# Ledger of designs, part 3: peptides against a protein of PDB entry 6IDX

Target 1, 380 residues: chain A of PDB entry 6IDX
Amino acid sequence: KELAKLSADVTFATEFINMDGIIVLTRLVESGTKLLSHYSEMLAFTLTAFLELMDHGIVSWDMVSITFIKQIAGYVSQPMVDVSILQRSLAILESMVLNSQSLYQKIAEEITVGQLISHLQVSNQEIQTYAIALINALFLKAPEDKRQDMANAFAQKHLRSIILNHVIRGNRPIKTEMAHQLYVLQVLTFNLLEERMMTKMDPNDQAQRDIIFELRRIAFDAESDPSNAPGSGTEKRKAMYTKDYKMLGFTNHINPAMDFTQTPPGMLALDNMLYLAKVHQDTYIRIVLENSSREDKHECPFGRSAIELTKMLCEILQVGELPNEGRNDYHPMFFTHDRAFEELFGICIQLLNKTWKEMRATAEDFNKVMQVVREQITRA

## One batch from the design tools (peptide; aimed at target 1 K141)

Design b1_p8_4_s3 (made by RFdiffusion4, then SolubleMPNN; from b1_p8_4, 6 letters changed)
Fold by OpenDDE base, seed 2:
Structure b1_p8_4_s3 (fold): chain B 380 residues (1-380), chain A 8 residues (1-8)
Amino acid sequence: as target 1 above (380 residues)
Amino acid sequence: ELSRLRVK
């Protein structure tokens, strides 16, 4: 107990480390010896002293043994561990993951995200915070090949529902530390969109072009059986499609695929448009047809608007950026929906269309409308 | 609806 208190002092820590004191603490954990009276209390203070000593940055985290890692992981994976031991064990694992890629690999083999989710179903906010912090650390340090698998595990309705019900909708105020961890989790989740945001459309890829054609079909042929497309000559069909792509508000009416070659937002914009068209078909058709029937130059170009809105949302959400240590702003909506980004896009595209009408905008006002919409989204 | 997004 006294050692744990003194270990916060850098002068004491330096001298204690010089005496190999930290090695003695690690060996106490490694031994797992339950034979001592007050073992749990002694262990809690040992782990506290270890953390405080390591926080000075004098000793490398790579000094720890595999036996030490297994003991700490054991305290997190075992049921009915003392809360004080559990809290310190979660913090130690987080620090190990953040400071050493070698330790990350070993810890990722010993602990599952499912085990960490169980620590979210408690009334202790500190335990919940450290559990999310460790989840975030594991996600941040995961190699690219495993990051998507972790993301899919995090994208599981279960983790989001548990966070929503036990953390966000809990009967207690959210502390700054928890708010930060929720922010970090949100940023890391949005960074999964980076691949699609940076993927250029290939204008020669027929499968990608068929998606654009499907957007046209849903907007203009929704009532027509695909079987009854009249056999009109290939040239008349090309001219017809150019008109339809103009009505959809693409910048390149001849080859709309060219509008998706700019990154950001690349293919992510097409994904959002297709999601809107399939999941919110009535809203999509209404927006497209309302603007396609106008001849007054006040048409809102849906295709261009959808692309620039997707880019704007990526900028607002800082897609592809690392979490900032000073931020704690998170959006609860992202814990309520599996496709929260696409749903946000669907809300914001309706807001954009409304704002365009209210401003009586033309194509020359496009950037001004986008600025107003940005302000509306960021103030909301 | 967007106002419900920001938890202050």
Scores: peptide ipSAE 0.006, ipTM 0.469, DockQ to the pose 0.037
OpenDDE base, seeds 1, 3, 4, 5: peptide ipSAE 0.000, 0.005, 0.005, 0.005; ipTM 0.399, 0.440, 0.444, 0.456; seed 3 fails the geometry check

Design b1_p8_4_s4 (made by RFdiffusion4, then SolubleMPNN; from b1_p8_4, 5 letters changed)
Fold by OpenDDE base, seed 4:
Structure b1_p8_4_s4 (fold): chain B 380 residues (1-380), chain A 8 residues (1-8)
Amino acid sequence: as target 1 above (380 residues)
Amino acid sequence: SLSRLRVK
């Protein structure tokens, strides 16, 4: 107990470390000897002292043994552990993951995100916060392959639903630390969109061009079987498609693929448009047809709007940016749906279309509309 | 993480 208190002092820590004091503490944990009277209390203080000593940055985290890691991971994976031990164990694992890639690898073998999710199903917001913090650390330090797997595991309705039901919809106010961890999780989740955001469309890729054609088909030919488009002359067909792409509001209505060569938002904008067209077909068709029938120059260019909105959403959500330590703003909506980004896009594109109408905007007002929409999104 | 432990 006294050691744990003194370990916060850098002078004491330096002297204690020079006496191999950390090694003694690690060996106490490694021994796992439950036979001592007040073992849980002793262990809690040992883990506190260890954390405080390591926080001085004098000793490398790589000094810890695999046995130590297994013991700490054991305290996190076991269902009946003292809350005080669990809290410190989560904090130790977080620090290990953040400070050492070699320790990350070892920890990722010993614990699963599923085990950490169990610690979210508790009433203790501090435990929940440490569990999310460790999840975030694992996600941040994961190699790209494992990060995608974790994202798929996080995309598992389970983590999101548990956070939503036990953290966000809890009867307790969300503390700043929890809000920060939810923000971090959100940012890390959206960073998975970075690849698509930075992927340029290849105008020569037929498969990508077929997606744009599918957008046209859904908007204008929804009842037509794609198989039976009769061989009307290639030029008339090309001219017809150019008109349709203009009605869709592409900037390059001759070759809409060129609108997706700019990064950001690259192919991510096309993904959002396709999602809207397939999942919210009635909304998509309505937005397109309402603007395609206008002769008053007040048409909202859907294609251009979708691209710029996708870019704006990426900026608002900090896609491709590292989480900022000072930020605590998270969106509860992102925990309600598996495809929350695309659903947000679908809400925001309707908002944009509404705002465009209300402003009686023309193509010259495009940037003004986008600024108003940005303010509306950021205030919501 | 450690800042949260120090508040107790």
Scores: peptide ipSAE 0.021, ipTM 0.677, DockQ to the pose 0.145
OpenDDE base, seeds 1, 2, 3, 5: peptide ipSAE 0.009, 0.020, 0.019, 0.019; ipTM 0.522, 0.649, 0.654, 0.660; seeds 1, 2 fail the geometry check

Design b1_p8_5 (made by RFdiffusion4)
Pose (drawn by RFdiffusion4):
Structure b1_p8_5 (pose): chain A 370 residues (1-223, 234-380), chain P 8 residues (1-8)
Amino acid sequence: KELAKLSADVTFATEFINMDGIIVLTRLVESGTKLLSHYSEMLAFTLTAFLELMDHGIVSWDMVSITFIKQIAGYVSQPMVDVSILQRSLAILESMVLNSQSLYQKIAEEITVGQLISHLQVSNQEIQTYAIALINALFLKAPEDKRQDMANAFAQKHLRSIILNHVIRGNRPIKTEMAHQLYVLQVLTFNLLEERMMTKMDPNDQAQRDIIFELRRIAFDAETEKRKAMYTKDYKMLGFTNHINPAMDFTQTPPGMLALDNMLYLAKVHQDTYIRIVLENSSREDKHECPFGRSAIELTKMLCEILQVGELPNEGRNDYHPMFFTHDRAFEELFGICIQLLNKTWKEMRATAEDFNKVMQVVREQITRA
Amino acid sequence: LQPLSNAF
């Protein structure tokens, strides 16, 4: 108990650390008997002292043994133990992950998505905060080529709805540190879109060109002389600036292939809305048609700007958009809503092609005021 | 909680 008190003082901590005092603590955790059952209080003070001593930055986090790591991960992976032990264990794992790629790799193997998510279902906000912090730390430290798989795994176990039901709509008001972790989680989540945002279409890749053909087919085949007239104009009546080679329009980065993903999502998941928008504007040879392809690409880019896809998390922000915690595909759903808004605003302005940038500005103002 | 800068 006394060690936990004094270890926050650097003057004391240095003395204790210079006698390998941290090893006394790690050895106790690695091999001490009955720690959770008979000595939980002692163990809580031990973990408090350990974390206080390590927070002085005198020694590397890489000093910790695989045995110590496994024991701490064990306290998190078990059907919940004492709250004080769990809080400190989650905190130690977060610090290990943030401070070492090697420790991240070992910890990622010792804890499951389901075990971490289950700790969000406790009524204690600090336990919830550290659980989300550990999740954020794993995302921050995951290799670029593994982060998407991790997101899918957490999504399949309902991370989003558990946060919505147990944190955002929970009884206890969200305090500053929890709000900060929700902000960091949202930033990391939006940043999963960044690679596709910056990926150009290969116009010479037939498979990619066939995606655009399929987009056009879904809409034009819902319309016979009128259908023929639409196809004779290649992709003009689908609203692409490059009428004959719309794949070129997707070389603009941002939004790149993310725009294509959004269009395909709208067409497949919301086929009626997609068909309505395209057919209201595919036989319009007055200058008043709303160009779908051009509008979708620019809207995708605008949403990326508004939502700050690609921005790094920082220490000064605690903001988040709660509605993104209500749908597994909230970004794509937002695209669909905003493309309908864009078409409504276009009609309200009796807009022509020359008004394109003005309409996009009004839409930007509508979205950002909402 | 640990600072985000530690992740880098």

Design b1_p8_5_s1 (made by RFdiffusion4, then SolubleMPNN; from b1_p8_5 with Q2S N6K)
Fold by OpenDDE base, seed 1:
Order: C-alpha cells, then sequence, then structure tokens
Structure b1_p8_5_s1 (fold): chain B 380 residues (1-380), chain A 8 residues (1-8)
C-alpha cells in the first residue's frame, strides 16, 4: 500500500528501480502464490505500484516475461476476479500494447475482444473505460491485415449494441475519460475508410464502370424492362448515356469514372452513392430526378455534390488522422448503425439538396452551398 | 440538436 503510493514519486521510483524493485514486483505476479492472507489486496497494490513505476518511462515494457503477461491476461479473462485487480490488469495490458509491438503480439494471442466485451456489461464505468481503452489500443496497434478483422469484430452488432446499451444509455453521466475512449473508438473506426478514400478509380476497370452504370440504371431505367432496350445503334446508346451522366450531375459526362480519380475521396464517394442507391433507393431516385427534370440553371449536380460531400465528411470526421488526447467529442449515432458513415452521407446529401433549393443556388454557388452545409453539419 | 443529433 505504501509502495503503491510512493511509486508515483519519480525520485522514489528511480531509487526503487535501481534496486531491482520492479523485478521483485513482477516475480510476485508471476508466482501466482495465493498462500498469503489478504492476497487480493496485496496483488492490487502490487499491480498499482508496478503501473506507477512503469509510467515514469525509466524501464522498457519489453522487460516483462511471458509468464507475467499470461498472469495479467488471466486476471482479465477469468470471471471471478477482484474489481481492483481487473481494473489494474486492463490498464497494464493497455500500456503494454501501446508501448511494444512485441507485447501487442503476445497479448493479442491471449486476449479476445469477446472477453473484453464482457467487461462492458458491468455497472462500473471505470472498468468499462479501461476495457474500451484496451480495445482501442489493440485496434490501433493491429497490423493492416488484422485491422479489418478487428473492424469486422467492431462491426459486430454485439459490441456496438453493448456500448450503446451499457455505456451510452447507462443511467450514469459519461465521464470525460469514457467520452475520450468513445471518441478514440469512433476515430479508429472511421480510419478504416482511409483506404477507400485514397483509392483512385481506374477508368479502365470494367467492374468499377459497371457500378456507375448501375447508378444510371437505378435512376433512369428502374421502370424499363431490360428486355425492351431497342436495338438503337451503339452510337445512340453512347449519346444517351452522356445525357444521363449529365443529368446525374457528374463533371465528366463522357467518362464519369474520371470524377473518382481525385483522392480524397476517391472510391469512397462511389461506395456512398451505391449504398444510397441500393439501401435508400426512393431517396436516391427522388434527388436525381428532381434535379434532372430542371431546365433552369438551379439543378443540384448530384454526382459532384456526392463527391464533395464525401470529402467534407472525411474532413469533419478526421479520416486518416490519429486520435487526439485532448478530444472527447463522440457521436452516439455511430454506435446505432453498422453503416453509420453511409447513413450519415444519406442524411447529409438530403440536407445539401434542400439547402441548394433554399438558396436558389446555381453551379457558380456550389462552394457557398458546401460552406453552409458544413456549418449545418458541424453545429452540434 | 444538430442535423446529426436529430437524424438518429
Amino acid sequence: as target 1 above (380 residues)
Amino acid sequence: LSPLSKAF
């Protein structure tokens, strides 16, 4: 107990570490010896002292043994552990993951996200915070190949549902520490969009071109039986498609694929457009047809608007940026839906289309409309 | 409530 308190002092920590004191603490954990009266209390203070000593940055986290890691992971994975031991064990694992890629690899083998989800189903907000913090650390340090698998585990309706029901909709005020971890989780989740945001469309890729053609089909051919496309010569078809791509509001009416070669937002804009067209088909068709039927200079170019809105949403959500330690602004909505970014896009594109009409905008006012829409989105 | 907070 006194050691745990004194370990927060850098002068004491330096002297204690110089006396191999930290090695003694690690051995106490490694031994697992339950023979002492008040073992749980002693262990909780040992883990506190260990964490406080390591937080001085005097000793590398790589000094810990695999036996120590397994013992700490054991305290997190076992159902009947003292709350104080569990809390300190989660914090130690977080620090290990953050400070060492070698320790991350070992911990990722011993701990599952499913085990950490169980620690979210408790009334203790401190345990919930450390559990999310460890999830965030594991996600941040995951190699690219495993990050998508972890994301699929985050996209598990279960984790989001548990966070929503047990944390966000809990009967207790969200503390600043929890709000920060929810913010971090949100940022890390949106950073998975970075690859698509930075992927240029290949204008020669037929599969990608077929998506643009599908957008045209959904907007204009939804009532036309595909059997009755009359044998009008290949040239009339090309001229027809150029008109349709103009009505869709692409900048390049001849080759709309060129509009997706700019990064950001690259292919992510096309993904959002396709999601809107498939999941919210009536909304998509309405937006396109309302603007395609206008012979006045007040048409809202859907294709251009969707691209620039996707880029704006990436900027607002800081896609590709690391979480900032000073931030705690999370959006509860992103825990309510699996495709929260695309749903946000679907709401914001309707807002943009409405704002365009209200402003009586022309193509020359495009940047002014986008500025007003940005202000509308960012006003909490 | 932002358009965001109202939309969900």
Scores: peptide ipSAE 0.023, ipTM 0.661, DockQ to the pose 0.026
OpenDDE base, seeds 2, 3, 4, 5: peptide ipSAE 0.022, 0.018, 0.023, 0.022; ipTM 0.671, 0.646, 0.673, 0.649

Design b1_p8_5_s2 (made by RFdiffusion4, then SolubleMPNN; from b1_p8_5 with Q2S N6R)
Fold by OpenDDE base, seed 5:
Structure b1_p8_5_s2 (fold): chain B 380 residues (1-380), chain A 8 residues (1-8)
Amino acid sequence: as target 1 above (380 residues)
Amino acid sequence: LSPLSRAF
């Protein structure tokens, strides 16, 4: 207890470290010897002293043994551990993950997100905060392949549901520390869109071109029996498709693939358009047909609008940016749906189409409409 | 309420 208090002092810490004091503390944890009276209290103070000593940055985190890591991970994975031990163990694991890629690899083998989710189902907000902090650390330090696996995992759906129900909708005020961790998790989750945002369409990729063709099919062929497309020659078909791509509001109505070569938003805009067309088909068809029937120069170009809106949403959500210290602004909506970005896009594209009509906009007003829409999205 | 704020 006294050591844990003194360990916060840098002068004491330096001298204690020089006397191999940290090695003694690590050995106490590694021994796992439950034979002492008040073992839990002693261990809690040992872990506190260890953390405070390591926070001075005098000793590399890489000094810790695999046995130490396994013991700390054991305190997080075992049921009915003392709350004080659990808190310190989560904090130590977070610090290890943040400070060493080698320790990240070892910890990621010993701990699953599923084990950390169990610590979110408790009433203790401090435990919940440390559990989210460790999830955030693991997510931040994960290689790209593992980040995508963490994103696609059933664990993420479950994690969002648990956070929503036990943290956000909890009967307790959200503290600043928890709000920060929720912000960090939101930022890290949206950073998974960065790859698609920075992926250029290849105009020669047939599979990507087939997605654009599917957007056309959904908009214009949804009522047409696929059997009755008359065998009109290849040129008449090309001319028909050029008209359809103009009605879809692509900038390059001859080769719409060219509109997706700009990064940002690259392929992410096409993903949003395809999601809207498949999941909200009636909304998609309505938006396209309402504008395709207009000959008054007040047509809202859906394709161009979808691309620029996707880019705007990436800017508003800071896609590809690291989380900033001191920010606590998180959006509960992003914990309510798996495809929350695409759903937000679907809401915002309807808002854009409405705002375009209300402004009686033309193609010359496009940037003004986008500014008004940005304000409407960002104003509380 | 913005689309963001309606989701609060």
Scores: peptide ipSAE 0.019, ipTM 0.631, DockQ to the pose 0.027
OpenDDE base, seeds 1, 2, 3, 4: peptide ipSAE 0.019, 0.016, 0.017, 0.016; ipTM 0.614, 0.626, 0.615, 0.635

Design b1_p8_6 (made by RFdiffusion4)
Pose (drawn by RFdiffusion4):
Structure b1_p8_6 (pose): chain A 370 residues (1-223, 234-380), chain P 8 residues (1-8)
Amino acid sequence: KELAKLSADVTFATEFINMDGIIVLTRLVESGTKLLSHYSEMLAFTLTAFLELMDHGIVSWDMVSITFIKQIAGYVSQPMVDVSILQRSLAILESMVLNSQSLYQKIAEEITVGQLISHLQVSNQEIQTYAIALINALFLKAPEDKRQDMANAFAQKHLRSIILNHVIRGNRPIKTEMAHQLYVLQVLTFNLLEERMMTKMDPNDQAQRDIIFELRRIAFDAETEKRKAMYTKDYKMLGFTNHINPAMDFTQTPPGMLALDNMLYLAKVHQDTYIRIVLENSSREDKHECPFGRSAIELTKMLCEILQVGELPNEGRNDYHPMFFTHDRAFEELFGICIQLLNKTWKEMRATAEDFNKVMQVVREQITRA
Amino acid sequence: SPKPPSVP
């Protein structure tokens, strides 16, 4: 108890650390008997002292043994133990992950997505905060080529709805540190879109060109002389600036292939809305048609700017958009809503092609005021 | 308190 008190003082901590005092603590955790059952209070003070001593930055986090790591991960992976032990254990794992790629790799193997998510279902906001913090730390440290798989795994176990039901709509008001972790989670989540945003279409890749053909087919085949007239104009009546080679329009980065993904999502998941938008504007040879392809690409870019896809998380922000915690595909759903808004605003302005940038500005103002 | 975000 006394050690937990004094270890926050650097003057003391240095003395204790210079006698390998941290090893006394790690050895106790690695091999001590009945720690959770008979000595949980002692164990809580031990973990408090350990974390206080390590927070002085005198020694590397890489000093910790695999045995110590496994024991701490064990306290998290078990059907919940004492709250004080769990809080400190989650905190120790977060610090290990943030401070070492090697420790991240070992910890990622010792804890499951389901075990971490289950700790969000406790009524204690600090336990919830550290659980989200550990999840954020795993995302921050995951190799670029593994982060997407991790997101899918957490999504399949319902991380989003659990956060919505147990944190955002929970009984306890969200305090500053929890709000900060929600902000970081949202930033990391939006940043999963960044690679596709910056990926150019290869116009010479037939498979990619066939995606645009399929987009056009879904809409034009819903319309016979009129259907023929649409196809004779290649992709003009789908609204692409490059009428003959729309794949070129997707070389603009941002938004790149993310725009294509959004269009395909709208066409497949919301086929009626996609068909309505395209057919209301595919036979319009007055200058008043709203160009779908051009509008979708620019809207995708605008949403990326508004939502700050690609921005790094920072210490000064605690903001988040709660509606993104209400749908597994909230970004794509937002695209669909905003493309309908864009078409409504276009009609309200009796807009022509020359008004394109003005309409996009009004849409930007509408979205950002909402 | 949770540690601040750190991006490699």

Design b1_p8_6_s1 (made by RFdiffusion4, then SolubleMPNN; from b1_p8_6, 4 letters changed)
Fold by OpenDDE base, seed 2:
Parts: C-alpha cells; sequence; structure tokens
Structure b1_p8_6_s1 (fold): chain B 380 residues (1-380), chain A 8 residues (1-8)
C-alpha cells in the first residue's frame, strides 16, 4: 500500500527503479503464488505500484517478460477476478499495447475482443472504460489485415450493440474518459473507409461502370420490364445515356466514371450513391426525378452533390486521421446502425437538396450551398 | 490519456 502511494512520486520512483525494485514487483506477479491470506490485496497494490512506476517513462515496456504478460492477460480473461486486479490489469495491457509493437503481438495471441466485450456488460464504468481503451489500443496497433478482421460486420455489430445498451443507455452519466474512448472508437471505425475514400475509379473497369449504369436504371427504368429493352442502335443508346447522366447531375455527362477519379472521396462516393439507391430507393428516385424535371437552371446536380457531400463528411468525421487527445465528442447514432456513414449520407443529401431549393440555387451557387450545409451538419 | 483513477 505505501509502495503503491510512493510510486507516484518521481524521486521515489527513480531511486526504487535504481534498486531493481520494478524487477521485484514483476517477479511477484510472475510467481502467481496464491499462498497468502491477503494475496488479492497485495497483488492489487503490486499492480498499482508497477503501473505508477512505468508511467514515469524511466523504464522501457520491452523489459516485461512473456510470463508477466500471460499472468496479466489471465486476470482479464478469468470470469471471476477481484475488481481492483481487473482494473489494473486492463490498464497495464493497454499501456503495453500502446508502447510496444512486440508486446502487442504477444497480447493479441493471449486475449480476444470477445473476452473484453464481457467487461462492458458490468455496472462499473471504470472497468467499461478500460475495456474500451484496450479494444481501441488493439485496433490502433493491429496490422491492416488484422484490422479488417477486427472490423468484420459480426464483431462490430455485437460490440456496438453492447456499447449502446450497457454504456450509452446505461443508468449512469458518461464520464469524460468514457466519452473520449467512444470518440476514439468512432474515429478508428471511420478510418476503415479510408481505403475506399482513396481508391480512384478505373474508367475502364466494367464492374465499376455497371454500378453507374445501375444508378441510371434505378432512377429512370424502374417501371420498365427488362424484357422490353428495344433493340435501338448503339448510337441512339449512347446519346440517351449522355442525357440520363446529365439528369443524374454528373459533371462528366459523357463518362461519369471520370467524376470518381478524384481522391478523396474516390469510390466511397459511388458506394454511398449505390447504398441510397438500393436501401432508400424512394428517396433516391424522388431526389433525382425532382431535379431532372427542372428546366429553370435551379436543378440540384445529384452526382456532383453526392461526391462533394461524401468528401465533406469525410472531412467532418476526420477519416484517415488519428484520434485527437482531449476530444470527447462521439455521436450515439454511429452505435445504432451497422451502415452509419451511409445512413448519415442519406440524411445529409436530403438536407442538401432542401437547402438548395430554399436558397433558389444555381450551379454557380454550388460552393455556397455546400458551405451552408456544412454549417448545418456541424451544428446538429 | 488520463487513466480513470484506480479505485483503491
Amino acid sequence: as target 1 above (380 residues)
Amino acid sequence: MPRPPVVD
């Protein structure tokens, strides 16, 4: 107890470390000796002292043995452990993951996100916070291949559901530390969109061109039986499609694929358009047809608007950026939907279309409308 | 990150 308290003092910590004191603490954990009547209390103080000593940054985390890692991971993976031991063990694992890639690799072999999710189903918000912090650390330090696996729809859906029900909808106010960890998880989740945001469309890729053709089909051919596509000559078809792509509001009416060669937002904008067209078909058709029927120069160009809105949402959500220290602004809506970014896009494209009408905008007002929409989104 | 105070 006194050692744990004194370990917070840098002068004491320096002298204690110089006396190999940290090696004595690590060996005590490594021994696993449950023979003492007060073992749990002694272990809790040992882990506190170890953590406080390491927080001074005097000693490298790489000094930690594999036996020590296995003991700490064992305290987190066991269903019945003292709350004080669990809390300190989660904090030690987080620090090991953040400070050493070699320790990350060893910890990722000993513990799963599924085991950490069980610690979210408790009433103790401190345990919940350390569990999310360790999940975030593992997600941040994962190589790209493993990061995509951690990001699979099943693991994410379960994690989001547990956070929503046991943390956000919990009977306790969210503390600043928990709000920060929810923000970090949100940023790390949206960073999975970075690949698509930075992927240029290949104008020669037929599969990508077929998506653009499907957007046209959903907007204009939804009532036409696919059996009655008349054998009209190739030239009349090209001229018809150029008109349709103009009505869809693409900048390049001849080859809409060229509008997706700019990164950001690259292919992510096309993914959002396809999601809107497939999941919210009535909303998509309404927006496209309402603007395609206008001859007054007040048409809202859907294709251009969707691209620039996707880019704007990526900027607002800081897609591709590391989480900032001291931020705690998380959005509960991102824990309610599996496709939260695409749903946000679907809300914001309707807001943009409304704002365009209210402003009586033309193509020359485009940047001014986008600025107003940005202010509306960031104040909501 | 400020760690939550360890409940002593």
Scores: peptide ipSAE 0.005, ipTM 0.341, DockQ to the pose 0.088
OpenDDE base, seeds 1, 3, 4, 5: peptide ipSAE 0.005, 0.000, 0.000, 0.000; ipTM 0.349, 0.337, 0.341, 0.344; seed 5 fails the geometry check

Design b1_p8_6_s2 (made by RFdiffusion4, then SolubleMPNN; from b1_p8_6, 5 letters changed)
Fold by OpenDDE base, seed 2:
Structure b1_p8_6_s2 (fold): chain B 380 residues (1-380), chain A 8 residues (1-8)
Amino acid sequence: as target 1 above (380 residues)
Amino acid sequence: MPRAPKVD
């Protein structure tokens, strides 16, 4: 107890470390010896002293043995552990993952996100916070392949549902530390969009061109079976498609694929358009046809608007940026939907279309409309 | 240009 309190003092910590004191604490954890009276209390103070000593940055985390890691991981994976031991064990694992890639690899073998989700179903917000913090650390330090797997897994849908029901909709106010961890999880989730945001369309890729053709089909030929995709259209068909791509509001009416060669937002804009067209078909058709029937120069160019809105949303959400310390702004809507970015796009494109009409905008006013829409989104 | 109303 007194050791745990004194370990917060840098002068005491330096002298205690110089006396190999930290090695004695690690060996006590490694031994796992439950034979002592008050073992749980003594262990909780040992883990506190260990954390406080390591927080001074005097000793490398790489000094930690595999036996120590397995003991700490065991305290997190076991269903019945003292709350004081669990809390400190989560914090130790987070620090190990953040400070050492070699420790991350060992911890990722011993603990699953599924085991950490169980610690979110409790009333203790400190345990919930450390559990999310460790999930965030594991997600941040994961290789790209494993990050995508963690994101696509059933674990993410379940994690979002548990966070929504047990944290966000909980009977307790969200503390600053929890709000920060929810912000971090949100940023790390949106950073998975970076690859698509930075992917240029290949204008020669037929599969990507077929998506643009499907956008045209849904807007103008909604009753046509996709099986009747007419082969290489005659010159009259090419001229007809150029008119359709103009009505869709693409900048390049001859080859709309060229509009997706700019990164950001690259292919992510096409993904959003396709999602809107497939999931919110009535909204998509309404927006396109309402503007395609205008001959008054007040048409809102859907294709151009969707590209620039996708780019704007990436900028607002800081896609591709690391989480900032001291930020705690998270959006509960991102925990309500699996496709929250595409749903946000679907809301914002309707807002843009409304704002364009209210402003009586023309193509020359495009940047002014986008500025007004940005101010609306950031103040909502 | 009129400021668009806040989205509620």
Scores: peptide ipSAE 0.026, ipTM 0.621, DockQ to the pose 0.018
OpenDDE base, seeds 1, 3, 4, 5: peptide ipSAE 0.017, 0.019, 0.005, 0.008; ipTM 0.488, 0.624, 0.401, 0.490

Design b1_p8_6_s3 (made by RFdiffusion4, then SolubleMPNN; from b1_p8_6, 4 letters changed)
Fold by OpenDDE base, seed 1:
Structure b1_p8_6_s3 (fold): chain B 380 residues (1-380), chain A 8 residues (1-8)
Amino acid sequence: as target 1 above (380 residues)
Amino acid sequence: MPQPPKVD
């Protein structure tokens, strides 16, 4: 107890560390000696003193043994009743993950996000906060391949559901620290979109071209009996598709694939359009057909709008940027849906289309509409 | 960094 209190003083910490005091604390943890009636209290203070000493940055986190890591991970993975040990163990694991890539690798072998989800189901918001902080640390330090595995739709769906039900919809106000960790998790989740945002369409990829053709089919052929596909010559078919791609509002209505060669938003815009067309088909068809039937030059170009909106959403959500320590602005909506970005796109494209109509915009007003829509999204 | 929980 006294050591834990004194360890917050940098002068004491320096002298205690110079006396190999931190090695004594690590050995106490490594020994695992459950033989003492007050072992839990002593361990809680030992872990507290260890954290306070390490927070001075005098000693590298790489000094810790594999045995120490296994003991700390063991305190998180076992059903322990001691809240203080659990909190300190989560914080130690977070600090180890954040400060050392070598420790991250060892910790990622000893614990899973699935085990940490159990600590979100408790009533203690501090434990919940440390559990999310450790999940965030693991996600931040994961190599890209493992980050995608951590992003596995089932594990993330379960995590989002647990956060939604036990944290966000909990009977307790969200504290600043929890709000920050939810913001961090949101940013790290959106950073998974960076690959698609930076992926250029290959105009020679037939599968990618078939998606653009499917967007046309859903918009214009949904009412046409597939039996009546007129066997008209290749040139009439090309001219028809060019008209349809113009009605879809692509900038390059001759070759819409060229609109997806710009990064950002690259293929992510096409993914959003396809999601809207398949999941919200009535909304997609309505937006396309109401603009395609206009003769007054007030048509909202869906294809161009969808691309620039996807880019705008990436900028607003800071896709590809690291979480800012000063921010606490998480959006509960991103925990309610598995495809939350695509759902946000589906809401915002309707807002854009509405705003375009209200402004009586033309193609010359495009950037002005986008600015108004940006202000609407950022104030919501 | 989240501040370590104050052990009351």
Scores: peptide ipSAE 0.000, ipTM 0.309, DockQ to the pose 0.086
OpenDDE base, seeds 2, 3, 4, 5: peptide ipSAE 0.010, 0.000, 0.000, 0.000; ipTM 0.457, 0.307, 0.280, 0.401; seeds 2, 3, 4 fail the geometry check

